# Ledger of designs, part 80: peptides against a protein of PDB entry 1EBD

Target 1, 138 residues: chain A of PDB entry 1EBD
Amino acid sequence: KASYEGKVAAEAIAGHPSAVDYVAIPAVVFSDPECASVGYFEQQAKDEGIDVIAAKFPFAANGRALALNDTDGFLKLVVRKEDGVIIGAQIIGPNASDMIAELGLAIEAGMTAEDIALTIHAHPTLGEIAMEAAEVAL

## One batch from the design tools (peptide; made by RFdiffusion4, then SolubleMPNN)

Design b2_p21_8_s4
Fold by OpenDDE base, seed 1:
Structure b2_p21_8_s4 (fold): chain B 138 residues (1-138), chain A 21 residues (1-21)
Amino acid sequence: as target 1 above (138 residues)
Amino acid sequence: REAERERARRELRELRRRAEA
């Protein structure tokens, strides 16, 4: 957030019209396991009257996580039911701090669960869990 | 601005779906 705001300010000073117009601000805790979140939590969406699907996939079912012997946690996608748009994501598990960036991009771009499900992820990777969770939402 | 952003996002999704067909 602060880095982005700094860039916007620099561009404005340089004569390039720019505004702070981000929707999805990532939050990361570098614990063990790592925790990361972007956009809506499931309950936050419900409290605002948004009908959502919470699509959850465990690291225990991810091939790379198994190979690393680090299978604690899960990825959760918060998907708006009416159109399949991803409005939030949470990750608890290995490499959550870096993996959240893909989902932040997806949210900012207005992507659907189908868009993620149809994106080929390298095999075997932790990142495949995003694709698996997206498939759950379909 | 929020309404314009949501419109742009919808248009982008439609373009992507058409490209996949």
Scores: peptide ipSAE 0.028, ipTM 0.549, DockQ to the pose 0.090
Fold by OpenDDE base, seed 3:
Structure b2_p21_8_s4 (fold): chain B 138 residues (1-138), chain A 21 residues (1-21)
Amino acid sequence: as target 1 above (138 residues)
Amino acid sequence: REAERERARRELRELRRRAEA
């Protein structure tokens, strides 16, 4: 957040048009397990009157997580019910700090859960959990 | 598991194509 705001400020000072969109700014906690979030939490969306699907998939069901013996946590997608657009994501688990970037991209690009579900992920990888959660949202 | 995922993806792609037509 701070570095992104700093970039926007620098661009404004330089005379370039710039805008801050706080919705797609990732937040990461490098704990064990790692925690990462981008966009809306489920309750935040509900408080704003957005009808959402919260699609959750556990790392305990992910092949790579099982192979690594690191299966704590889950990935959650917050999907707008009206059009299937992903508006938020939360990850608690292995490599959450890096994995959140895919979902940040998806949110910024206005992608749907279907777009992620149709994206082939390498097998077995932790990243497959995004695809699995997207399938839950369909 | 992988074979099942591939089948599911093929079905989803077909459903999407029908919905978008």
Scores: peptide ipSAE 0.018, ipTM 0.470, DockQ to the pose 0.027
Fold by OpenDDE base, seed 4:
Structure b2_p21_8_s4 (fold): chain B 138 residues (1-138), chain A 21 residues (1-21)
Amino acid sequence: as target 1 above (138 residues)
Amino acid sequence: REAERERARRELRELRRRAEA
């Protein structure tokens, strides 16, 4: 975010139209466990009158997390019921700071939970948790 | 587990294909 804001500011100062307004800006806290978020939280969507599915999958059920002995936390997908479009995601757990980027991409591209569920993730990986949560949202 | 996941994904792809048709 800070880097992006710096680029936008520099472009604006240079007289270039800052044409790229991102829908989803990630927020990351490098704690133990790590915390990451992008797009809507479930309650934010509800407050705006959006009917959503909140699909949650725990790291305790992820094969790679088990192998690493690091199973605290979960991934949550916030999916609009009307069309299955992903509008938000939250991750608390191992590698959350990196894994949030996949979900940021999905949101910016207007992808659905089905799109992620149908994307082959390597096994066993932490990244599979996004696919597992997407399957729950279907 | 891998074989089960592959079967589930095939089923989802077939469902999606039918929905898009």
Scores: peptide ipSAE 0.018, ipTM 0.464, DockQ to the pose 0.027
Fold by OpenDDE base, seed 2:
Structure b2_p21_8_s4 (fold): chain B 138 residues (1-138), chain A 21 residues (1-21)
Amino acid sequence: as target 1 above (138 residues)
Amino acid sequence: REAERERARRELRELRRRAEA
């Protein structure tokens, strides 16, 4: 966040068009397990009157997480019911800090849960959990 | 398991194609 805001500020000072989109700016805590978030939390969306699906998939059901013996936590997708657009994601678990990037991209691109569900992820990877959560949201 | 996953993906692609047509 701070690095992105600094870049936007530098570009603005240089006379380049720039915007800060706080919806798609990730927040990461490098704890054990790691925590990452981008876009809306479920309750934030509800408080704004957005009807959402919160699709949750646990690391305990992921083949790579099992192989690593690191199965604590989950990935949650926040999907707008009206059009299936992903508006938020939260990850608590192994490599959450890197995994959040895919979901940040999805939000910026206006992708739906179907778009992620249709994306083939390498097997076995932690990244497959995003695909699995997207399938839950369908 | 991989064969079942690929089947499901093919079905989703077909459903999406029909919805977009």
Scores: peptide ipSAE 0.020, ipTM 0.464, DockQ to the pose 0.028

## One batch from the design tools (peptide; made by RFdiffusion4, then SolubleMPNN)

Design b2_p22_1_s1 (from b2_p22_1, 10 letters changed)
Fold by OpenDDE base, seed 2:
Structure b2_p22_1_s1 (fold): chain B 138 residues (1-138), chain A 22 residues (1-22)
Amino acid sequence: as target 1 above (138 residues)
Amino acid sequence: SAERAAIEEAKARLEALAAEKA
């Protein structure tokens, strides 16, 4: 399908105190496809000296995305190599603006890629892509 | 493709937005 750059949505979350570092504040761009992020980007982690795995899984390989004929983009997990903890996630694709919440929760809870990989996701769903990306990170 | 370019542009905007939040 045709894709376009949508408007950047106004921030629903107000600024946070400068003295407090918040890891899991989501950011969303309501484009087609949608874009969403929470936590570290891969390069941000590398710039801070964190050794990471960037686990990427495409919507083109997701059953629900195929059924919807909406397969643009991917989900990326940024996983700390030392302990497998998820420290960031980016989604470009269908329903990214809502799907980012699962990964925000995972990051806030200090979950590992294994935790997500072992969590049953309904089939076929877009959300299943999080499980698939987590498996890539193992 | 035009589609890929649109995705990359959206990604760049997302990264900029995220950087402002950091």
Scores: peptide ipSAE 0.040, ipTM 0.619, DockQ to the pose 0.040
Fold by OpenDDE base, seed 1:
Structure b2_p22_1_s1 (fold): chain B 138 residues (1-138), chain A 22 residues (1-22)
Amino acid sequence: as target 1 above (138 residues)
Amino acid sequence: SAERAAIEEAKARLEALAAEKA
């Protein structure tokens, strides 16, 4: 059973005055499972007319999550179809609060799903799920 | 102000996502 009691935190990234600067601000709910997000939600992107791919990968298929017996949730990448750039990510699951940082960095740097997919992640780790989700987006 | 609004929206969406996992 998931407990939704938790501290909600949002870390603001100071940047240049632009709407784009706020895209990479992470938000975290320290619940069980943890929830984290950065950038666009899928529906948010669609509402703004952005054609996106929502690539989802479950923790139930992640080796480290299985080893930890903590397989609730998933990672979702929101990828712009036009150029494959990652514009958002959501994580519900173990260590989401820390794992969101990789994706925040990727979004800030304008990386593509391919960039993440081709990045070697340590094995077995929860972080591999980002790579797996990126592969789904390809 | 725009930043704060975006944060609050994200928080609300995250809480909704958490509730979805109930």
Scores: peptide ipSAE 0.079, ipTM 0.646, DockQ to the pose 0.027
Fold by OpenDDE base, seed 4:
Structure b2_p22_1_s1 (fold): chain B 138 residues (1-138), chain A 22 residues (1-22)
Amino acid sequence: as target 1 above (138 residues)
Amino acid sequence: SAERAAIEEAKARLEALAAEKA
């Protein structure tokens, strides 16, 4: 957050238009398992009157996670039902702190669950769990 | 289990961070 705000400030000083979008600011807890979030939580969206799909996929069903014997947790996508746009994501599990960046990008770009589902993810990787969760949201 | 408890604790911390972000 601080770094992002600093970049916005620097761009403003340079005369370039820039805005702080807190929706796309990730939060990370470097625990075991790692936890990461970006955008809306499911209940947060509901409280604001947004009709959402919460699509959850467990690491226990991810091939790479199984191979690593590190299968605790899940990835959750918060998808706006109206247009399928991803508005939030939470990851609890292996490499969550890095994996959240893909979803932060997706949210920032206004991508849909379909966009992620149709994006080929390398196999076997932890990252393909995002694709699997996106498929659940369809 | 202990592992499950750790996950729940991590989730709580994540939610707290999210609340501060909001």
Scores: peptide ipSAE 0.042, ipTM 0.626, DockQ to the pose 0.033
Fold by OpenDDE base, seed 3:
Structure b2_p22_1_s1 (fold): chain B 138 residues (1-138), chain A 22 residues (1-22)
Amino acid sequence: as target 1 above (138 residues)
Amino acid sequence: SAERAAIEEAKARLEALAAEKA
């Protein structure tokens, strides 16, 4: 965290976007399918001049979602290209309202897509989709 | 499809909500 904060401070001094502008509070729509978001949307980041990778993975490719016959939607990670740090996430699909918390934690802690990709997720679970999306970003 | 339209509508609502928080 200290290292992350140092990088953010350096970027701010240089006139670059800073983490202080991130939306830290999650937003949820309890629709069917559920929708949830934390941090930047892809277009918000682009509008602020942040070069990002939008890594998307569908629930149709998730083993638990298939077993539950609930495969609508996807998870999207918004990853800053410069350092691989996750700055936003959106989930449309099963259990999105609860699953967004893991990604909120990752953003708050200044984690990279690699950190999530290397985190072991139980199998088979819906949560594995975060790991899969992180792998797409690499 | 009708399903895709519903998903896009929900996404738009979420984005609008996030914009107000920013």
Scores: peptide ipSAE 0.041, ipTM 0.618, DockQ to the pose 0.030

Design b2_p22_1_s2 (from b2_p22_1, 10 letters changed)
Fold by OpenDDE base, seed 5:
Structure b2_p22_1_s2 (fold): chain B 138 residues (1-138), chain A 22 residues (1-22)
Amino acid sequence: as target 1 above (138 residues)
Amino acid sequence: SEEAAAIAAAKAKLEERAAAKA
């Protein structure tokens, strides 16, 4: 449905990686639902021979999203298995365009899924979904 | 649905982690 279409759109925006591309440059489409991405997509990482975990958490399980009655979509973290470092993130759902900033920062800083999982997020917020997805990656 | 499956998988993973930490 919308989440799948959003995923396709987000991946299309990423396009074909080039040597000029920066890992931490975000891409946003202000559609409904919003689509945001930063860093590697799962398949891009695999194509480059990076062993990754794709940790996905749906907005349908997020308290704030439920309260807003806006639960379509998900957040996906692409985590390098070797060291747990987050190398990519995709968000399809409410406030994705703003929420991607936290993950862009995390990727730029070389943070791990554990770092985000251990970061206290205010409750209830959409931003908690990053923490939940990080927990899934552990 | 894909969403339902994702919810179930996520919840299961979280429960697993919670159990391991408890």
Scores: peptide ipSAE 0.019, ipTM 0.475, DockQ to the pose 0.032
Fold by OpenDDE base, seed 3:
Structure b2_p22_1_s2 (fold): chain B 138 residues (1-138), chain A 22 residues (1-22)
Amino acid sequence: as target 1 above (138 residues)
Amino acid sequence: SEEAAAIAAAKAKLEERAAAKA
């Protein structure tokens, strides 16, 4: 179960007004577990009238996380339903602070969930969770 | 407002990226 500290940090980030010039500016909180975010949160997208899919995959189902005995948390992709374009991502879990970079790149490049799902990720790695979450969004 | 303008700009960027990819 995610720590109280991690939950509070994630909620604080989610409630922050997003008035920035760039879509893919990462935000990181080095708590235990780590929290990282880039682009839209699900509710922010909905408030702006964007129809989205929130695709979530848990670290408890990730092979590397299991091997490390560090399985708290999840990765969430915020995907626009109309065209499958990724517009946001949130990670709570091991190495979230570094892993958010892949998704920041994907958002800036206008990639879809399919693009991530079809990208080969090394096995076993924490990074595989991005591919798994993308598959959920298909 | 400044916030409204920033949100509009972000939306425009998303549409631009989607159009370029399609």
Scores: peptide ipSAE 0.016, ipTM 0.465, DockQ to the pose 0.036
Fold by OpenDDE base, seed 1:
Structure b2_p22_1_s2 (fold): chain B 138 residues (1-138), chain A 22 residues (1-22)
Amino acid sequence: as target 1 above (138 residues)
Amino acid sequence: SEEAAAIAAAKAKLEERAAAKA
């Protein structure tokens, strides 16, 4: 539904070429639920021959999302298998537009899923979902 | 389902974390 439409819109925006040579340029769609993306989509990575783990964690399992009664969607990390480096992230769900910044920073800095997993996130917060998804990738 | 099991496990982990801080 809205999640699908937002995902498609985010993918379309993310697919546009940029003149700026940054690894991580965020794309945000302020829909309900919000959609945000940075770096590679899973299929893009696969098409380029990058062996990846797509680590997905649902907002339905996030304590803050449950408390807010806003549990639609998920966070997906695209992690390169060779070295665990995060090369992409997609978020569909509450506060995706702001939450993508952490992951953009991580990607630009060349951080691994382990780095995110070992970063303590306040409990309970929506941001914990990044840590949870990173743990899935380990 | 696999997703339901993952959600349940995650919720349990969250509760454990909350309990550890309380």
Scores: peptide ipSAE 0.000, ipTM 0.282, DockQ to the pose 0.031
Fold by OpenDDE base, seed 2:
Structure b2_p22_1_s2 (fold): chain B 138 residues (1-138), chain A 22 residues (1-22)
Amino acid sequence: as target 1 above (138 residues)
Amino acid sequence: SEEAAAIAAAKAKLEERAAAKA
């Protein structure tokens, strides 16, 4: 699998200064697997003293990913424990570059993990993974 | 650079939105 390459790409995104300064700006690396991020990384939130839940769900458990035989990676939501508000999201896996837009919108709008968990996602889609990760955060 | 310009534009947009929310 290409999991190692994805980790390297994610680390590169995390190390970019602009990604630290601008929470609402998405970052995408078109690697294999793709990497995308918006908002806080888990460690960034912790470094600022924010108590967070990092809710992760693997593509290996996603129906569409299985059907595509492309199951590397995961989606991670960074959720503030105090109120359940989503403050960050990272995706390593298929269609990450497009899927990050939903989560960017959620963060910008101040939505909670519950909001995403209760939103019906089309079946079967890669996007269902956002709903699954949100359920993990509850 | 194109990237710098994009970041600057995004920053301005974010500041505008933040001001509107406050």
Scores: peptide ipSAE 0.014, ipTM 0.332, DockQ to the pose 0.056

Design b2_p22_1_s3 (from b2_p22_1, 14 letters changed)
Fold by OpenDDE base, seed 2:
Structure b2_p22_1_s3 (fold): chain B 138 residues (1-138), chain A 22 residues (1-22)
Amino acid sequence: as target 1 above (138 residues)
Amino acid sequence: DEEKAAIERAKRRLEELAREKA
């Protein structure tokens, strides 16, 4: 957040109009397990009247997490029902601080759950959980 | 300003979520 805000400020000073898009700015807590979020929380979307699907997939069902013996937590996608667009994501679990970047990219690009579900992820990886959660949303 | 406040709320919620799963 701070780095992104600094970059926006630098661009503005250089004569390039830019705005801080907080919707796609990730938040990370480097706890054990790690926690990360980008975009809308499920309840936040509901409070704003957005009809959403909350698609949740546990690390306990992820092959790489099992191999690492680190299966605490889950990944949750918040998907707008109207068009299937991903508008938020939360991760609690291994490598959440890095894994949130894929979902931030997806939200920024206006991608759908189907786009993520149809994206081939390497096997076995923690990143597959994003694909699995996207499939839940379909 | 509202966006900044939303991020701060999200951070607090993440901390709560982390505690619930820890």
Scores: peptide ipSAE 0.058, ipTM 0.663, DockQ to the pose 0.025
Fold by OpenDDE base, seed 1:
Structure b2_p22_1_s3 (fold): chain B 138 residues (1-138), chain A 22 residues (1-22)
Amino acid sequence: as target 1 above (138 residues)
Amino acid sequence: DEEKAAIERAKRRLEELAREKA
């Protein structure tokens, strides 16, 4: 965010039209387990009258997490029921702080749960939990 | 700004989520 805003400011100073325009701003807590979020929380969406699917998949069922003996937590996708578009994501678990970037990208691009479900994720990796959660949303 | 405040709120929520763990 700060970097993006810095770029916008630099472009403005250079005389180029530019504006800060985010679809989603990530938040990270470097706790143990790590926590990360981008876009809507489920309740936020509901409060705004958006009908959503909260698709949750536990790290306890992720092969890489099991191999690392680090299985606390889950990944949650907040998916708009109307069109299957991912509008939010939360991760509690190993490498959440980095894994949230994939989901931020998906939200910024207006991707659906199906898009992620159909994206090949290497096995076994922590990242494939996003695919698993996306499949839950289908 | 409002965006910073939103991030801080999200961080607090994440801390709550972390306590839930599942």
Scores: peptide ipSAE 0.064, ipTM 0.664, DockQ to the pose 0.026
Fold by OpenDDE base, seed 4:
Structure b2_p22_1_s3 (fold): chain B 138 residues (1-138), chain A 22 residues (1-22)
Amino acid sequence: as target 1 above (138 residues)
Amino acid sequence: DEEKAAIERAKRRLEELAREKA
């Protein structure tokens, strides 16, 4: 957040209007395995009265994770049932700290699980798990 | 700062998730 605000300030100084306007701030824990989250946790959404689908896909079923022999954990998408919009995501597993960025972008853009499911992901990659989880949410 | 507090809460929750695994 501090670096984001710094960038906004720098852009303003350079004559490029900008504002601190974000919906989702990523949280990362650089543990082993790595943990990352953006947007709502499932229970947070429920506490606010949002009807959600929690779609989880394990790294144990991801081809790249298997090839790397690093299959601990999962990716979870929190999807609003009313319109299919992704409102949160959690990742525990390999490269979670970087992989969360795709989902942060999706949330900020108001994308749906279908949008992610229909996006071609390179095969085999760890990032493919986002597509797999999105398919679960459909 | 609400954003800082939210991040810290998320980190604690992620630690819990990590312990639970898949």
Scores: peptide ipSAE 0.058, ipTM 0.661, DockQ to the pose 0.026
Fold by OpenDDE base, seed 3:
Structure b2_p22_1_s3 (fold): chain B 138 residues (1-138), chain A 22 residues (1-22)
Amino acid sequence: as target 1 above (138 residues)
Amino acid sequence: DEEKAAIERAKRRLEELAREKA
């Protein structure tokens, strides 16, 4: 029901892959810390009249980041309130350039925050932060 | 100090990207 509606809506937002579809194209900056983004930013969504939840989780609370002594930054999910669909994600922190791919896939597939929250991530890993941020959005 | 500055620069870069996509 709601999940089917969310998938249809997400597909409409994602559109067709093209050179001008900047929302669907990931952006990566190999700085220290690394930065990565895909889909909507929070303010972009608000400017377009989309009611969103910005779910943020810090690397300082991630077990693997602590073990690596690399805890700067955060992961942010931009979740549409109406159906819980993930429409954007931003990462500042360790391995951001690679970790953005999971979230890009989730957005393209029209997944919800619940889908990510219910996906078991290996422990302890940096990737767990996606699951933690998804839980914040619930 | 330096770590904080690096994070702030990263945030500004993301904000620039947001404006480009908006």
Scores: peptide ipSAE 0.158, ipTM 0.742, DockQ to the pose 0.031

Design b2_p22_1_s4 (from b2_p22_1, 11 letters changed)
Fold by OpenDDE base, seed 5:
Structure b2_p22_1_s4 (fold): chain B 138 residues (1-138), chain A 22 residues (1-22)
Amino acid sequence: as target 1 above (138 residues)
Amino acid sequence: EEEKAAIEAAKEKLERLAAEKA
């Protein structure tokens, strides 16, 4: 039951005093569909002179999304061309608010698109879309 | 405060993306 109704709520995780400085702070908009982001946006990276690949994969091609009849939206990875490191991610679609966490972890750890592509994701799950998008970036 | 600004900017961009997708 996909829809595009207005924004319900917005929330973002802020940094807290810690021995570790976090680079990737997620932002979430609780709308229908949900929206979530972490790290760089594509244009933001370009504006800062970072050569990036924007790898996009639609929920319409995700098995779990199809099963849920909720296929609107996409996942986008922003990947630095020089070394394949993921520096940003955006999700518009089902469960975006929770799915962004995996990508936040990947960014904090300095993982590459290849790392995600080679990570086994359960089938069928929404999370597979991250793997699919990563493969696009290869 | 810098963190807050970055978060707000991200939210704004997300809202724009959502509007474009709808």
Scores: peptide ipSAE 0.029, ipTM 0.588, DockQ to the pose 0.027
Fold by OpenDDE base, seed 4:
Structure b2_p22_1_s4 (fold): chain B 138 residues (1-138), chain A 22 residues (1-22)
Amino acid sequence: as target 1 above (138 residues)
Amino acid sequence: EEEKAAIEAAKEKLERLAAEKA
């Protein structure tokens, strides 16, 4: 279910040939902390003339991260201002390599920051940070 | 500060990797 808006973004995001026609291909670095990205970086979007909101939320403010004593890093959503569609996401922090999948799904589906903000995430979880960042974008 | 440096280094790796994949 790729929305029309998602397809438009896909053409710009897809810089390299892929065997599978995904809207966004994730990139992961299994470092400590882990790093993961999908879709546009903020500057990349700006360079292409896309007006974006970069919504950042730190793991230091996430309850689960605090409980795990692993609060390094942040989640950043890159949201297109004109329609609120998520076109990119970056995560540096605990479980980033797995958490990026939610945002990859959101981008593939053409979801908005509001969609994520209104999605109830289990508490307390690291994944709540996606909701928090989405709220920042609103 | 050391943690920040590590995060920035990791971020650079991420950006490089992302550039190679997309």
Scores: peptide ipSAE 0.046, ipTM 0.643, DockQ to the pose 0.034
Fold by OpenDDE base, seed 2:
Structure b2_p22_1_s4 (fold): chain B 138 residues (1-138), chain A 22 residues (1-22)
Amino acid sequence: as target 1 above (138 residues)
Amino acid sequence: EEEKAAIEAAKEKLERLAAEKA
């Protein structure tokens, strides 16, 4: 089981050509800053002929990140233009390893950028950046 | 062995994320 899980994780992290099978599997790198990803990267979507909006919002513009003096990086949403559905997300920055879970849930549930944009996030929190990026995608 | 492969994949992911930043 452990070896299988390791293989699946490795393939997901590497961006397996069968991306559909691993879209819902998050990848996390506990570097400084942390890195996390789930679903499609922008270029992956483009290579598959999917017309996408790449909506990026920097931690430097997030109130909580400023208060923490930890403003490196950004959150990026990959949104399918046809229907506004979120198909990927990447985070480089504080608490990326935990914050990716919200976006993984959104992708798995088939939510749109509008759904996230209309979801109230507490202020000030790092999580607000997801809402801000979603607004960029509209 | 499987852990080694996962670590290498993680490094690749980091590099890709950095590219997305640029």
Scores: peptide ipSAE 0.030, ipTM 0.566, DockQ to the pose 0.031
Fold by OpenDDE base, seed 1:
Structure b2_p22_1_s4 (fold): chain B 138 residues (1-138), chain A 22 residues (1-22)
Amino acid sequence: as target 1 above (138 residues)
Amino acid sequence: EEEKAAIEAAKEKLERLAAEKA
């Protein structure tokens, strides 16, 4: 956020008008397990009248997580039912702080759960969990 | 500032979730 805002400011000063307009700003907690979130929480969406699917997939079912003996937690996608667009994501688990970036990108790009589900993720990787959660949402 | 507050609130929520799952 700060670095991006810095770029925008620098560009503006250089005579290239730009604006900071985030759809999703990630939040990260470097706890054990790590926690990360971007976009809507499920209840937050519901409170705003958005009909959502909360698609959750556990790290306990992820091959890489098992291999790492680090299987606590889950990935949750918050998907808008009307069009399948991902509007939020939460990760509690290994590498959450980095893995949230994929989902931030997806949200910023207005991608659907199907888009993620159809994106091939290397096996075995922690990142597969995003694909798995997306499949749950279908 | 509003964004900062939202982020902090999210972090707090995540911490609660972590406590439940840890």
Scores: peptide ipSAE 0.032, ipTM 0.609, DockQ to the pose 0.025

